# Ledger of designs, part 173: peptides against a protein of PDB entry 3OIQ

Target 1, 212 residues: chain A of PDB entry 3OIQ
Amino acid sequence: KNRIFVSSSKDFEGYPSKAIVPVQFVALLTSIHLTETKCLLGFSNFERRGDQSQEDQYLIKLKFKDRGSERLARITISLLCQYFDIELPDLDSDSGASPTVILRDIHLERLCFSSCKALYVSKHGNYTLFLEDIKPLDLVSVISTISTKSTNSSKHSSSELISECDLNNSLVDIFNNLIEMNRDEKNRFKFVKLIHYDIELKKFVQDQQKVL

## One batch from the design tools (peptide; made by RFdiffusion4, then SolubleMPNN)

Design b1_p28_6_s2 (from b1_p28_6, 12 letters changed)
Fold by OpenDDE base, seed 1:
Structure b1_p28_6_s2 (fold): chain B 212 residues (1-212), chain A 28 residues (1-28)
Amino acid sequence: as target 1 above (212 residues)
Amino acid sequence: SSLLEELKKSLKELFEKSLPLILEEFNK
């Protein structure tokens, strides 16, 4: 089955009631919920959905059944957080109680751009997204990619069905949504409150604001 | 980076272990 690029989490409303579909999307990591029995990762592109919460538009499940796979999930989350400079409590503590990790509103402090591969699995109209892969994206690389995208639509027929265009369009959409949130006085998101807010990000945001 | 390769490896292993379980639940 071909992998489908998903630009909106609303696309899943039109998906089959009983299917397994490999999907890919780009979003910001917004939450981590790790317990002894499950791990859920929340992602969002902050698409406006009226007055509904824009957090956790993509809920991605990591499934484990035994202590070995639980440990592997913990290691995976630790590595992901290490990449994004997210501080976690020590997950390796030999204390026989597996610590619960609950992080929310990650995007208020850090822009954790992620290219996610998942399995859409539906039964009787309900679906679950299971994590296949996460490619964390460096913010500097994201900014550079958006800034340089004017000319080289060279149709390199790379065998990967997901066009570089879809990825880049999603990144632009996310930034545009963040700019709108930043302009909204009622929205908690502000670029200047990001821990990694620097001169480059400031300049990029200012330049993008002139186009919107 | 070494970190990215470790992350990729751990994700792959986790998915490979989870996939049979996902398929089993789907087929019930």
Scores: peptide ipSAE 0.704, ipTM 0.965, DockQ to the pose 0.935
Fold by OpenDDE base, seed 4:
Structure b1_p28_6_s2 (fold): chain B 212 residues (1-212), chain A 28 residues (1-28)
Amino acid sequence: as target 1 above (212 residues)
Amino acid sequence: SSLLEELKKSLKELFEKSLPLILEEFNK
């Protein structure tokens, strides 16, 4: 089956009650919940959902059942956090008790853009998203991609079935949602509070705000 | 970057190990 690009986590409401569907989406990393028995990654595009929390719209599970796979999950999370400059407690501590890691509201400090591949697995009307892959996206590259009108549609790299348009549209939507959140005095998200807030991001946000 | 390649490798290995377990649970 072809991988489906998902622009909204609401799309899953229309998905089959008993299926395995490969999916892909772009979102910001919002939470990490790593315990001895489970790992959950929260992602969001911050689509407005009425009064519901905009965090963790995509809850992605890393499945492990043994100590070896748990360790691999911890290494994977450590590498991901290292890429995003997210400080984690020492996960490799030789002390036989693996520490619980609970990070929330990551987007308040860092914009961790991620292209995620997952398996939608539904049974009995409930679903779980299982992680296949995360490609972290560099913020500078994201800004550049949005700012440069993709005039060069010509490089059909045939293999990634995701229309460059779908990716770009999702990135634009995320920024637009963040701009709306930034304008809302009740929302905790503010661009100026991001650790990596720089002149380039400031300029980009200002330019995008003029279009909205 | 070496970091991205390591991340990709670890994700692939983790998924390959998890997939049989996911399928087993789906088929139960």
Scores: peptide ipSAE 0.704, ipTM 0.965, DockQ to the pose 0.958; fails the geometry check
Fold by OpenDDE base, seed 2:
Structure b1_p28_6_s2 (fold): chain B 212 residues (1-212), chain A 28 residues (1-28)
Amino acid sequence: as target 1 above (212 residues)
Amino acid sequence: SSLLEELKKSLKELFEKSLPLILEEFNK
């Protein structure tokens, strides 16, 4: 089956009650919940959903059942956090219990753009998204991509199932949603509170705000 | 980068290990 690009987590409400569907989306990493028995990654594009929390619109599960797979999940999360400069609590605590990692509201400190591949799996109407792959996106590259609207249909290799248009549209939508959140006095999200808020991001946000 | 390649490798291995378990639960 062809991989489906998902622009909204609401799309899953129309999905079959018993199916396996490979999907792909672009979103910000919002949460990490790693325990001995499970790992959950929260992602969001911050699409407006009434008064509900806009966090964790895409809840992605990493499934493991043994110590070896748990260790691999921990390594994977560590590498992801290293890429995004997310500080993990020292996992080296001498207490033989694998430490639980709970991070929330990551987007309040860092914009962690991610292109995710997942399996949508449903059996009784309820679904779970299982992680296949995460491609972390560099913020400078995201800003450049949105700003330059590169008409260069470079023949990127047949393996990237996402149309460049779908990716770009999703990135624009995320920034537009963040701009709306930044304008809302009740919203905790503010660009100026990001650890990596620099002159480039400031300029980009200012330019995008003029278009909205 | 070496970091991205290592991340990609770890994700692939993790998915390959998880997929049989996902399919087993789906087929129950």
Scores: peptide ipSAE 0.704, ipTM 0.965, DockQ to the pose 0.939
Fold by OpenDDE base, seed 5:
Structure b1_p28_6_s2 (fold): chain B 212 residues (1-212), chain A 28 residues (1-28)
Amino acid sequence: as target 1 above (212 residues)
Amino acid sequence: SSLLEELKKSLKELFEKSLPLILEEFNK
């Protein structure tokens, strides 16, 4: 089955009530919930949904089968956090209880752009998104991609099913949504409060604000 | 980077291990 690119989590409202559909989307990592029994990753593009929360629009589940798969999930989360410079509590605590990790509102401190592959699995009108893959995206690369509008089809292997246009449009939409949040005095998100806020990001935001 | 390759490898292994369980639950 062909993988479907998803630009909005609202698209799932039109999906079959009993199906398995491979999907792909681009979003910011917003939350991590890792316990002994479950792992959930929250992602958002911060699309406006009226009075609904803009956080965790994509809830992605990791499924454990045994202690070995739990350990592998912990390693995977550790590697992801290491890439994004997210501080985790020491997961190697000798105390036989695996530590619980609960991080929320990650986007208030760090912009963690991610290209996610998941399985949409629905039964009886409810669905779960199961994690297949995460490609973390570097912020400098994201800014460069949006700024250059480079339709340069770099010969990335023909197997990336995402059109370059779909990726770029999603990245632009995310930044536009963040700019709107930054302008709202009631919103907690502010670019200047990001740990990695630098001159490049400042300039990019200022240039984008002139177009909106 | 070595980090990205390790992440990709771990994600692939995790998914391959989880997929049979996902399919089993879907078919119940």
Scores: peptide ipSAE 0.704, ipTM 0.965, DockQ to the pose 0.923

Design b1_p28_6_s3 (from b1_p28_6, 13 letters changed)
Fold by OpenDDE base, seed 5:
Structure b1_p28_6_s3 (fold): chain B 212 residues (1-212), chain A 28 residues (1-28)
Amino acid sequence: as target 1 above (212 residues)
Amino acid sequence: SSLLEQLQKTLEELYKKSLPLILEEFNK
């Protein structure tokens, strides 16, 4: 089956009530929920949905069946947090107890851009997104990609079905949504409160604000 | 990077283990 690029999590409202569909999207990591029984990653593009929360628009499940697959989920979370410089409590606590990690509102401190491959699985009108793959994106690379409009036909293997256009459009949409949130006095999101707020990000945001 | 390679390998192994269970639950 061909993978479908998803620009909005609302697209799933039109999906079949009983289906398996491979999907791909780009979004910001907003939450991590790791317990002994489940692992969930929350993502958002911060699309306006009326009075609904803009966090966790994409809830992605990591499924484990045994201690070995649970360990792989923990390693996945550790590696993602290492990439994004997210501080985690020691996941290897000698206590034999499975570590619990509950992080929320990650986007208030760090912009964790992620390209996600997932499996949409629906039954009886309810759906679950299962993680297939996640590629964390570097913020400098994201800014560069948006700024240069560079169709860098970089030799990404012919198998990445995402048009460079779909990725770029989604990245622009995310930044536009963040700019709107930053302008809203009631919104907790502020670019200046990001731990990694630097002169490059400041300049980029200022330039984007002039176009909006 | 070594980190991205480790992440990819970990995700591939996890997905390979999870996919049969997802399909089994869908078919029940």
Scores: peptide ipSAE 0.719, ipTM 0.966, DockQ to the pose 0.896
Fold by OpenDDE base, seed 2:
Structure b1_p28_6_s3 (fold): chain B 212 residues (1-212), chain A 28 residues (1-28)
Amino acid sequence: as target 1 above (212 residues)
Amino acid sequence: SSLLEQLQKTLEELYKKSLPLILEEFNK
């Protein structure tokens, strides 16, 4: 089955009540919930959904059944956090207790852009998204991609691959949503509060704000 | 990067182990 690009987590409302569908989306990492029994990653594109929380719009499950697969989940979290410079409590504590990691509102400190591949799995109307793959995206690369796409409209690559256009459009949408959140005095998100807020990001945000 | 390669490898191994379980639960 071909992988479907998902631009909104609302798309899942129209999905079959009994299906396995490979999906891909781009979103910001918002939460990590690792326990002895489960690992969940929250992602959001911060699409406006009325009065509903914009956090954790994509709840992605890492499924493990044994200590070996649990370890792989922990390593996954460690490596992901290492990539995004997210400080984890020492996961390597030799204490035979499975380390618990609970991080929330990651987007308030770091923009952790991620291209996620997942399985949509539904059986009785309810669905679960299971992680297949994560590609963390570098913010500089995201900014450059958005900035350059404004000029190159032309490549109709007809390939069945998730169009580079869909990826780029989703990245733009995320930034636009973040700009709106930044403008909202009630919203906790502020670009200037990001740990990695630099001159490049500042300039990019200022330039994008002029288009909105 | 070596980090991304390690991440990818880890995810592949995890997915390889998880997929049979997902399918089993779906087919129950």
Scores: peptide ipSAE 0.720, ipTM 0.967, DockQ to the pose 0.907
Fold by OpenDDE base, seed 4:
Structure b1_p28_6_s3 (fold): chain B 212 residues (1-212), chain A 28 residues (1-28)
Amino acid sequence: as target 1 above (212 residues)
Amino acid sequence: SSLLEQLQKTLEELYKKSLPLILEEFNK
């Protein structure tokens, strides 16, 4: 089956009640929930959804069954956090208890852009998204991509099944949503509170705010 | 980067182990 690019988690409301569909989306990492029995990653595009929380619009499950697969899940979390400079408690604590990691509101401190491949698996009208792959995106690269493609439709033939346009549109939409959140005095999200808020990000946000 | 390569390999291995279980649960 061809992989479907998903621009909104609302798209899943129209998906079959019994299906396996490979999907891909781009979103910000918002939460990590690692326990002995499961790992969940929360992602969001911060699309406005009425009064519902804009966090964890995409709940992605890492499934493990044995110590070996659990270790792979822990390594995955460690590597993601290392890439995004997220401080984790030591996951290697020799205490025979599997480390529990609960991180929320990651987007308030760091913009963790991620391209995710997942399996949409539905049964009896409920669905679960299972992680296939995650590619963390560098913020500088995201900013450069948005800034350059606003002017040049350079057909970089990325061999990835996703239209480069779909990726870019999603990245733009995320930033636009973040700008709106930043303008809202009631919203906790503020660009100036990001740990990695620098002159480049400041300039980019200021330039994007002029277009919105 | 070496980090991204390690992440990719880890995810591939994890997915390879998880996919049969996902399919089994779907078919039950």
Scores: peptide ipSAE 0.720, ipTM 0.966, DockQ to the pose 0.918
Fold by OpenDDE base, seed 1:
Structure b1_p28_6_s3 (fold): chain B 212 residues (1-212), chain A 28 residues (1-28)
Amino acid sequence: as target 1 above (212 residues)
Amino acid sequence: SSLLEQLQKTLEELYKKSLPLILEEFNK
């Protein structure tokens, strides 16, 4: 089955009531919910949905059933947090209790851009997104990609059916949405409150604001 | 590079274990 690029979580409203569809999207990591029985990752592109919450537009499930798969989920969370410089309590504590991690509103402190591959699985009209893969994206690389639109159409015939254009467009849309949120006095998101707010990000945001 | 490689390997192993369960639940 061909993988479908998803630009909006609203696309799932039109998906079949009984299907398994491989999907891919790019979004910001917004939440982590790890318990003894489940792991959920929240992602958002911050599309305007009226008065609805913009957080956790993509809720991705890591499924585990045994200690071995639970450990792999825990390692996954640890490695993601290590990549994004997210502080976690020590998940390796020999305390026989499964560690509980609840992080919310991650985007208020760090822009954790992620390219996600998932399985859309629907039954009787309800769906679950199951994690297949996450590629965390470096912010400097994201900024450079958006800024340098033009040249390296190197025809690497990589069988990745997803157009580089779809990724780039979604990254631009996310930044535009963040700029709108930053301009809204009622919105808690502010670029200047990001832990990694630097001169490069400042300049990029200022330049994008001139085009919007 | 090493961190990303470890992440990808871990995700691949997790997915290989989870996929049969997802399919089993879908077919019930």
Scores: peptide ipSAE 0.720, ipTM 0.966, DockQ to the pose 0.890

Design b1_p28_6_s4 (from b1_p28_6, 14 letters changed)
Fold by OpenDDE base, seed 5:
Structure b1_p28_6_s4 (fold): chain B 212 residues (1-212), chain A 28 residues (1-28)
Amino acid sequence: as target 1 above (212 residues)
Amino acid sequence: SPLLEELQKALKELFEKSLPLILEEFNK
Protein backbone atom coordinates (compact mmCIF):
# COMPACT_ATOMS: atom_id res chain seq x y z
CA LYS B 1 0.00 0.00 0.00
CA ASN B 2 1.24 3.48 -0.87
CA ARG B 3 2.12 5.70 2.10
CA ILE B 4 -0.08 8.81 2.33
CA PHE B 5 1.47 12.18 3.13
CA VAL B 6 -0.63 14.06 5.70
CA SER B 7 -0.46 17.88 5.79
CA SER B 8 -3.02 18.26 8.61
CA SER B 9 -4.16 16.05 11.46
CA LYS B 10 -7.70 17.08 10.46
CA ASP B 11 -7.30 14.77 7.47
CA PHE B 12 -7.92 11.86 9.85
CA GLU B 13 -11.51 13.05 10.38
CA GLY B 14 -12.21 11.89 6.82
CA TYR B 15 -10.50 8.52 7.23
CA PRO B 16 -12.46 5.24 7.48
CA SER B 17 -13.80 4.21 10.91
CA LYS B 18 -12.15 0.78 10.46
CA ALA B 19 -8.87 0.91 8.54
CA ILE B 20 -5.11 0.43 8.59
CA VAL B 21 -3.31 3.13 6.58
CA PRO B 22 0.43 3.88 6.42
CA VAL B 23 0.92 7.66 6.74
CA GLN B 24 3.71 10.22 6.83
CA PHE B 25 3.83 13.78 8.19
CA VAL B 26 6.25 16.53 9.24
CA ALA B 27 5.78 18.30 12.57
CA LEU B 28 7.48 19.64 15.70
CA LEU B 29 7.97 17.39 18.70
CA THR B 30 5.92 18.94 21.53
CA SER B 31 5.71 16.25 24.23
CA ILE B 32 7.12 12.95 25.49
CA HIS B 33 5.16 10.72 27.85
CA LEU B 34 6.99 7.54 28.87
CA THR B 35 5.65 5.41 31.73
CA GLU B 36 5.78 1.74 32.71
CA THR B 37 2.74 1.00 30.56
CA LYS B 38 2.86 3.43 27.64
CA CYS B 39 4.99 5.66 25.47
CA LEU B 40 3.40 8.62 23.66
CA LEU B 41 5.02 11.30 21.53
CA GLY B 42 3.16 14.51 20.81
CA PHE B 43 3.72 16.42 17.58
CA SER B 44 2.18 19.58 16.16
CA ASN B 45 2.25 21.80 13.10
CA PHE B 46 0.38 24.43 15.16
CA GLU B 47 -2.48 24.70 12.69
CA ARG B 48 -5.17 27.01 14.06
CA ARG B 49 -8.21 25.05 15.23
CA GLY B 50 -10.35 27.75 16.80
CA ASP B 51 -10.39 27.36 20.58
CA GLN B 52 -8.72 23.95 20.49
CA SER B 53 -5.20 23.48 21.82
CA GLN B 54 -2.54 23.66 19.14
CA GLU B 55 -0.38 21.22 21.10
CA ASP B 56 -0.09 17.48 20.46
CA GLN B 57 -2.15 17.45 17.25
CA TYR B 58 -0.43 14.17 16.37
CA LEU B 59 -0.37 11.71 19.26
CA ILE B 60 1.98 8.88 18.28
CA LYS B 61 2.18 5.66 20.29
CA LEU B 62 5.12 3.35 20.81
CA LYS B 63 3.59 0.03 21.84
CA PHE B 64 5.44 -2.39 24.08
CA LYS B 65 4.26 -5.60 25.79
CA ASP B 66 7.20 -7.02 27.72
CA ARG B 67 10.41 -5.97 29.43
CA GLY B 68 12.41 -6.38 26.22
CA SER B 69 10.14 -4.15 24.15
CA GLU B 70 9.91 -1.63 27.02
CA ARG B 71 13.69 -1.41 26.97
CA LEU B 72 13.57 -0.72 23.23
CA ALA B 73 11.10 2.10 23.85
CA ARG B 74 13.41 3.61 26.48
CA ILE B 75 16.39 3.33 24.13
CA THR B 76 14.36 4.98 21.38
CA ILE B 77 13.40 7.91 23.62
CA SER B 78 16.97 8.28 24.88
CA LEU B 79 18.39 8.36 21.35
CA LEU B 80 15.73 10.80 20.14
CA CYS B 81 16.43 13.15 23.04
CA GLN B 82 20.16 12.86 22.46
CA TYR B 83 19.63 13.89 18.84
CA PHE B 84 17.61 16.98 19.84
CA ASP B 85 19.83 17.84 22.84
CA ILE B 86 16.92 17.28 25.24
CA GLU B 87 18.07 16.60 28.79
CA LEU B 88 16.54 13.48 30.30
CA PRO B 89 16.84 12.09 33.79
CA ASP B 90 19.08 9.04 33.88
CA LEU B 91 16.92 6.28 32.38
CA ASP B 92 19.46 3.62 33.44
CA SER B 93 18.76 4.04 37.14
CA ASP B 94 19.37 0.59 38.68
CA SER B 95 16.36 1.22 40.86
CA GLY B 96 13.98 -1.52 39.61
CA ALA B 97 11.35 1.15 38.94
CA SER B 98 11.01 1.90 35.23
CA PRO B 99 11.92 5.53 34.65
CA THR B 100 9.02 7.91 34.01
CA VAL B 101 9.58 10.75 31.56
CA ILE B 102 7.00 13.50 31.18
CA LEU B 103 8.05 16.43 29.01
CA ARG B 104 5.60 19.03 27.72
CA ASP B 105 5.82 22.15 25.60
CA ILE B 106 9.19 21.12 24.13
CA HIS B 107 8.66 23.64 21.30
CA LEU B 108 8.95 26.54 23.79
CA GLU B 109 12.65 25.75 24.26
CA ARG B 110 13.64 23.79 21.13
CA LEU B 111 12.31 23.44 17.59
CA CYS B 112 12.49 19.67 17.07
CA PHE B 113 11.45 19.18 13.44
CA SER B 114 10.63 15.56 12.68
CA SER B 115 9.59 13.58 9.61
CA CYS B 116 7.45 10.73 10.93
CA LYS B 117 6.19 7.51 9.37
CA ALA B 118 3.26 6.02 11.24
CA LEU B 119 0.53 3.42 10.95
CA TYR B 120 -3.00 4.81 11.23
CA VAL B 121 -5.22 2.18 12.87
CA SER B 122 -8.92 2.91 13.37
CA LYS B 123 -11.69 0.90 15.01
CA HIS B 124 -15.22 2.06 15.87
CA GLY B 125 -14.42 5.64 14.81
CA ASN B 126 -11.42 5.99 17.15
CA TYR B 127 -7.87 5.85 15.83
CA THR B 128 -4.31 5.37 17.07
CA LEU B 129 -1.12 6.33 15.27
CA PHE B 130 1.78 3.90 15.80
CA LEU B 131 5.32 5.09 15.11
CA GLU B 132 7.17 3.16 12.38
CA ASP B 133 10.09 5.51 11.78
CA ILE B 134 11.30 9.02 12.65
CA LYS B 135 13.82 11.26 10.93
CA PRO B 136 14.89 14.25 13.01
CA LEU B 137 15.47 17.31 10.83
CA ASP B 138 18.24 19.75 11.66
CA LEU B 139 17.04 23.35 11.95
CA VAL B 140 19.84 24.64 9.71
CA SER B 141 18.82 22.12 7.05
CA VAL B 142 15.15 23.12 7.42
CA ILE B 143 15.99 26.82 7.02
CA SER B 144 18.19 26.05 4.02
CA THR B 145 15.50 23.90 2.40
CA ILE B 146 12.85 26.61 2.75
CA SER B 147 15.19 29.40 1.62
CA THR B 148 16.66 27.72 -1.47
CA LYS B 149 13.39 26.18 -2.72
CA SER B 150 15.89 23.70 -4.14
CA THR B 151 14.11 20.71 -5.58
CA ASN B 152 17.38 18.95 -5.04
CA SER B 153 15.98 15.50 -5.63
CA SER B 154 18.38 13.90 -3.25
CA LYS B 155 18.41 10.44 -4.82
CA HIS B 156 17.29 8.87 -1.63
CA SER B 157 16.94 5.37 -3.10
CA SER B 158 13.93 4.83 -0.88
CA SER B 159 11.17 4.33 -3.49
CA GLU B 160 8.75 6.17 -1.23
CA LEU B 161 8.42 9.35 -3.29
CA ILE B 162 7.82 11.76 -0.49
CA SER B 163 6.86 14.68 -2.65
CA GLU B 164 9.64 17.11 -1.89
CA CYS B 165 6.95 19.72 -2.46
CA ASP B 166 4.78 18.28 0.33
CA LEU B 167 7.67 18.34 2.78
CA ASN B 168 8.64 21.91 1.89
CA ASN B 169 5.06 23.16 2.06
CA SER B 170 4.61 21.59 5.50
CA LEU B 171 7.83 23.18 6.79
CA VAL B 172 6.76 26.60 5.50
CA ASP B 173 3.33 26.20 7.09
CA ILE B 174 4.89 25.32 10.46
CA PHE B 175 7.12 28.40 10.39
CA ASN B 176 4.23 30.63 9.38
CA ASN B 177 2.19 29.28 12.29
CA LEU B 178 5.11 29.89 14.68
CA ILE B 179 5.44 33.47 13.39
CA GLU B 180 1.75 34.05 14.11
CA MET B 181 2.18 32.60 17.61
CA ASN B 182 5.23 34.80 18.17
CA ARG B 183 3.20 37.90 17.21
CA ASP B 184 0.40 36.98 19.63
CA GLU B 185 1.10 38.53 23.03
CA LYS B 186 -1.07 35.88 24.69
CA ASN B 187 0.94 33.02 23.22
CA ARG B 188 3.79 31.62 25.30
CA PHE B 189 5.88 30.79 22.24
CA LYS B 190 8.60 33.34 21.46
CA PHE B 191 11.53 32.72 19.11
CA VAL B 192 13.86 34.75 21.36
CA LYS B 193 13.23 32.30 24.22
CA LEU B 194 14.51 29.29 22.26
CA ILE B 195 17.76 27.91 23.68
CA HIS B 196 19.20 27.64 20.18
CA TYR B 197 18.09 31.10 19.01
CA ASP B 198 20.94 32.45 16.89
CA ILE B 199 21.65 35.05 14.21
CA GLU B 200 20.70 32.68 11.40
CA LEU B 201 17.29 31.87 12.87
CA LYS B 202 16.73 35.55 13.70
CA LYS B 203 17.45 36.59 10.12
CA PHE B 204 15.28 33.84 8.68
CA VAL B 205 12.33 34.78 10.91
CA GLN B 206 12.72 38.46 10.03
CA ASP B 207 12.76 37.67 6.32
CA GLN B 208 9.69 35.42 6.59
CA GLN B 209 7.81 38.05 8.61
CA LYS B 210 8.15 40.48 5.70
CA VAL B 211 6.30 38.09 3.41
CA LEU B 212 3.45 37.46 5.82
CA SER A 1 24.93 9.41 11.52
CA PRO A 2 25.54 6.48 13.87
CA LEU A 3 22.99 8.00 16.25
CA LEU A 4 20.28 8.11 13.58
CA GLU A 5 21.04 4.55 12.49
CA GLU A 6 20.73 3.32 16.07
CA LEU A 7 17.47 5.23 16.53
CA GLN A 8 15.98 3.80 13.35
CA LYS A 9 17.16 0.30 14.23
CA ALA A 10 15.57 0.45 17.68
CA LEU A 11 12.29 1.78 16.26
CA LYS A 12 12.19 -0.83 13.52
CA GLU A 13 12.71 -3.66 15.98
CA LEU A 14 10.09 -2.23 18.34
CA PHE A 15 7.55 -1.76 15.54
CA GLU A 16 8.11 -5.27 14.16
CA LYS A 17 7.51 -6.72 17.63
CA SER A 18 4.37 -4.63 18.15
CA LEU A 19 2.77 -5.10 14.71
CA PRO A 20 1.34 -8.60 15.36
CA LEU A 21 -0.36 -7.29 18.52
CA ILE A 22 -1.72 -4.25 16.69
CA LEU A 23 -3.18 -6.49 13.99
CA GLU A 24 -4.64 -8.89 16.56
CA GLU A 25 -6.37 -6.02 18.39
CA PHE A 26 -7.67 -4.66 15.08
CA ASN A 27 -9.20 -8.01 14.13
CA LYS A 28 -10.98 -8.57 17.50
Scores: peptide ipSAE 0.703, ipTM 0.966, DockQ to the pose 0.947
Fold by OpenDDE base, seed 4:
Structure b1_p28_6_s4 (fold): chain B 212 residues (1-212), chain A 28 residues (1-28)
Amino acid sequence: as target 1 above (212 residues)
Amino acid sequence: SPLLEELQKALKELFEKSLPLILEEFNK
């Protein structure tokens, strides 16, 4: 089955009650919940959902059941956090106790853009998303991608037909949503509070704000 | 980057180990 690009987590409301569907989406990492029994990653594009929390719109599971697979989950989380410069407690500590990591509202400090491949698995109307692959996206690259009109549609790179358009549209949507949040005095998100807030991001946000 | 490659490798291994279990639970 072809992988489906998902632009909104609401798309899953229309998905079959019993299915396995490979999906892909782009979102910001918002939470990490690692315990002895489970690992969950929260992602969001901050699409407005009425009065519902905009965090963790995509709840993605890393499944493990034994010590070996648990270790792989910890390694995965450690490496992901290292890529995004997220400070974690020492997960490699030989202390036989599996460390519990609970991070929330990551987007308030860091914009962790991620292209995720996941397996949608539904049964009896409930679904779980299982993480297959993650590609962290560098913010500079994201800004560059949005700013450079993809004029060169011509490179038929034969890789999975995620239209460069779908990726770009999702990235633009995320930034637009963040700009709206930044303008809302009640919203905790502010670009100036990001640890990595720099001149390039400032300029980009200012330019995007003029278009909205 | 080497970091990304290691991340993707670890996740791939984890997913491959989990997939049979996911399918088993789906088919129950």
Scores: peptide ipSAE 0.706, ipTM 0.966, DockQ to the pose 0.947
Fold by OpenDDE base, seed 1:
Structure b1_p28_6_s4 (fold): chain B 212 residues (1-212), chain A 28 residues (1-28)
Amino acid sequence: as target 1 above (212 residues)
Amino acid sequence: SPLLEELQKALKELFEKSLPLILEEFNK
């Protein structure tokens, strides 16, 4: 089965009630929920959905069944947080209690752009997304990608089913949504409150605001 | 990046171990 690029989490409303579909999307990491029994990652592109919360539009599950698999989940979360410079309590502590990690609203402090591959699994109309792969995207690289690609749609038929255009469009959409949130006085998101807010990001946001 | 490689390796192993269970639950 071909992997499907998903531009909106609403796309899943039209998916079959009983199916297994490999999918890919780009979004910001918004939450981490690691317990003894499950690991959930929340992602969002901050698409406006009326007055509903824009957080955790993509709920992605890491499934584990035993202590060995649980350890792999913990390692995965630790490495992901290390990549994004998210401080976690020491998850490797031999303290016999399974560490619980609950992080929310990650996007208020850090823009953690992520390209995710997941498995959509539905039964009886309910679905779960299982994480297959994640590629953290560096903010500098994201900014450069958006800034340079206006022109060369060279149709390089690279065998990867997901067009570079789909990725770029999703990144642009996320930034546009963040700009709208930043303009809203009621929204908690502000670019200037990001820990990694620098001159480059400031300039990029200012330039994008002129186009919107 | 060594960090990215380790992340992807850990996640791949976890996913591969979980996939049989996911399929079993789907087929019930």
Scores: peptide ipSAE 0.705, ipTM 0.966, DockQ to the pose 0.932
Fold by OpenDDE base, seed 3:
Structure b1_p28_6_s4 (fold): chain B 212 residues (1-212), chain A 28 residues (1-28)
Amino acid sequence: as target 1 above (212 residues)
Amino acid sequence: SPLLEELQKALKELFEKSLPLILEEFNK
């Protein structure tokens, strides 16, 4: 079965009540919830959903049942955080207690763009997304990708694979949503509060704001 | 990136271990 690109987490409302569907989406990492029994990653594209929290629109599960798989989950989280330069409390603390990590509102400090492959699994109308793969996206690369596509409309690569267009459209949508959040005085998100806010990001945001 | 490869490797192994359990729960 072909992997389906998901542009909105609302798409899942139309999915079958009993299905297994490989999906892919692009979003910002917003939360990490690692406990002894489960790992959940929250992602969002910050699509407006009325009064609902724009965080954790995609709740992705890492499932583990034994110490070996739990260790793999911890390693995965550690490596992901290392990639995004997210400070974690020492997960390797020799204290026989399984480390608990609860991070929220990651997007307020860092834009952690991620291309995620997940397995949509529904039963009885409820669904769970299980993480298959994650590709962290470098912000510079994201900015470059968005900036260059405004000029290269011509390459219709016909491959039924998740089109470079879908990825780029999602990235643009995320930035547009962030710009709207940044303009909202009630929203806690501000580009200038990002730890990695630099001249390049500033310029990009300013240029995008002129188009919105 | 070596870091990305390690991340993807760890996650792949975790997913492969979890998949039978996911399928079992789905088929119950």
Scores: peptide ipSAE 0.706, ipTM 0.966, DockQ to the pose 0.962

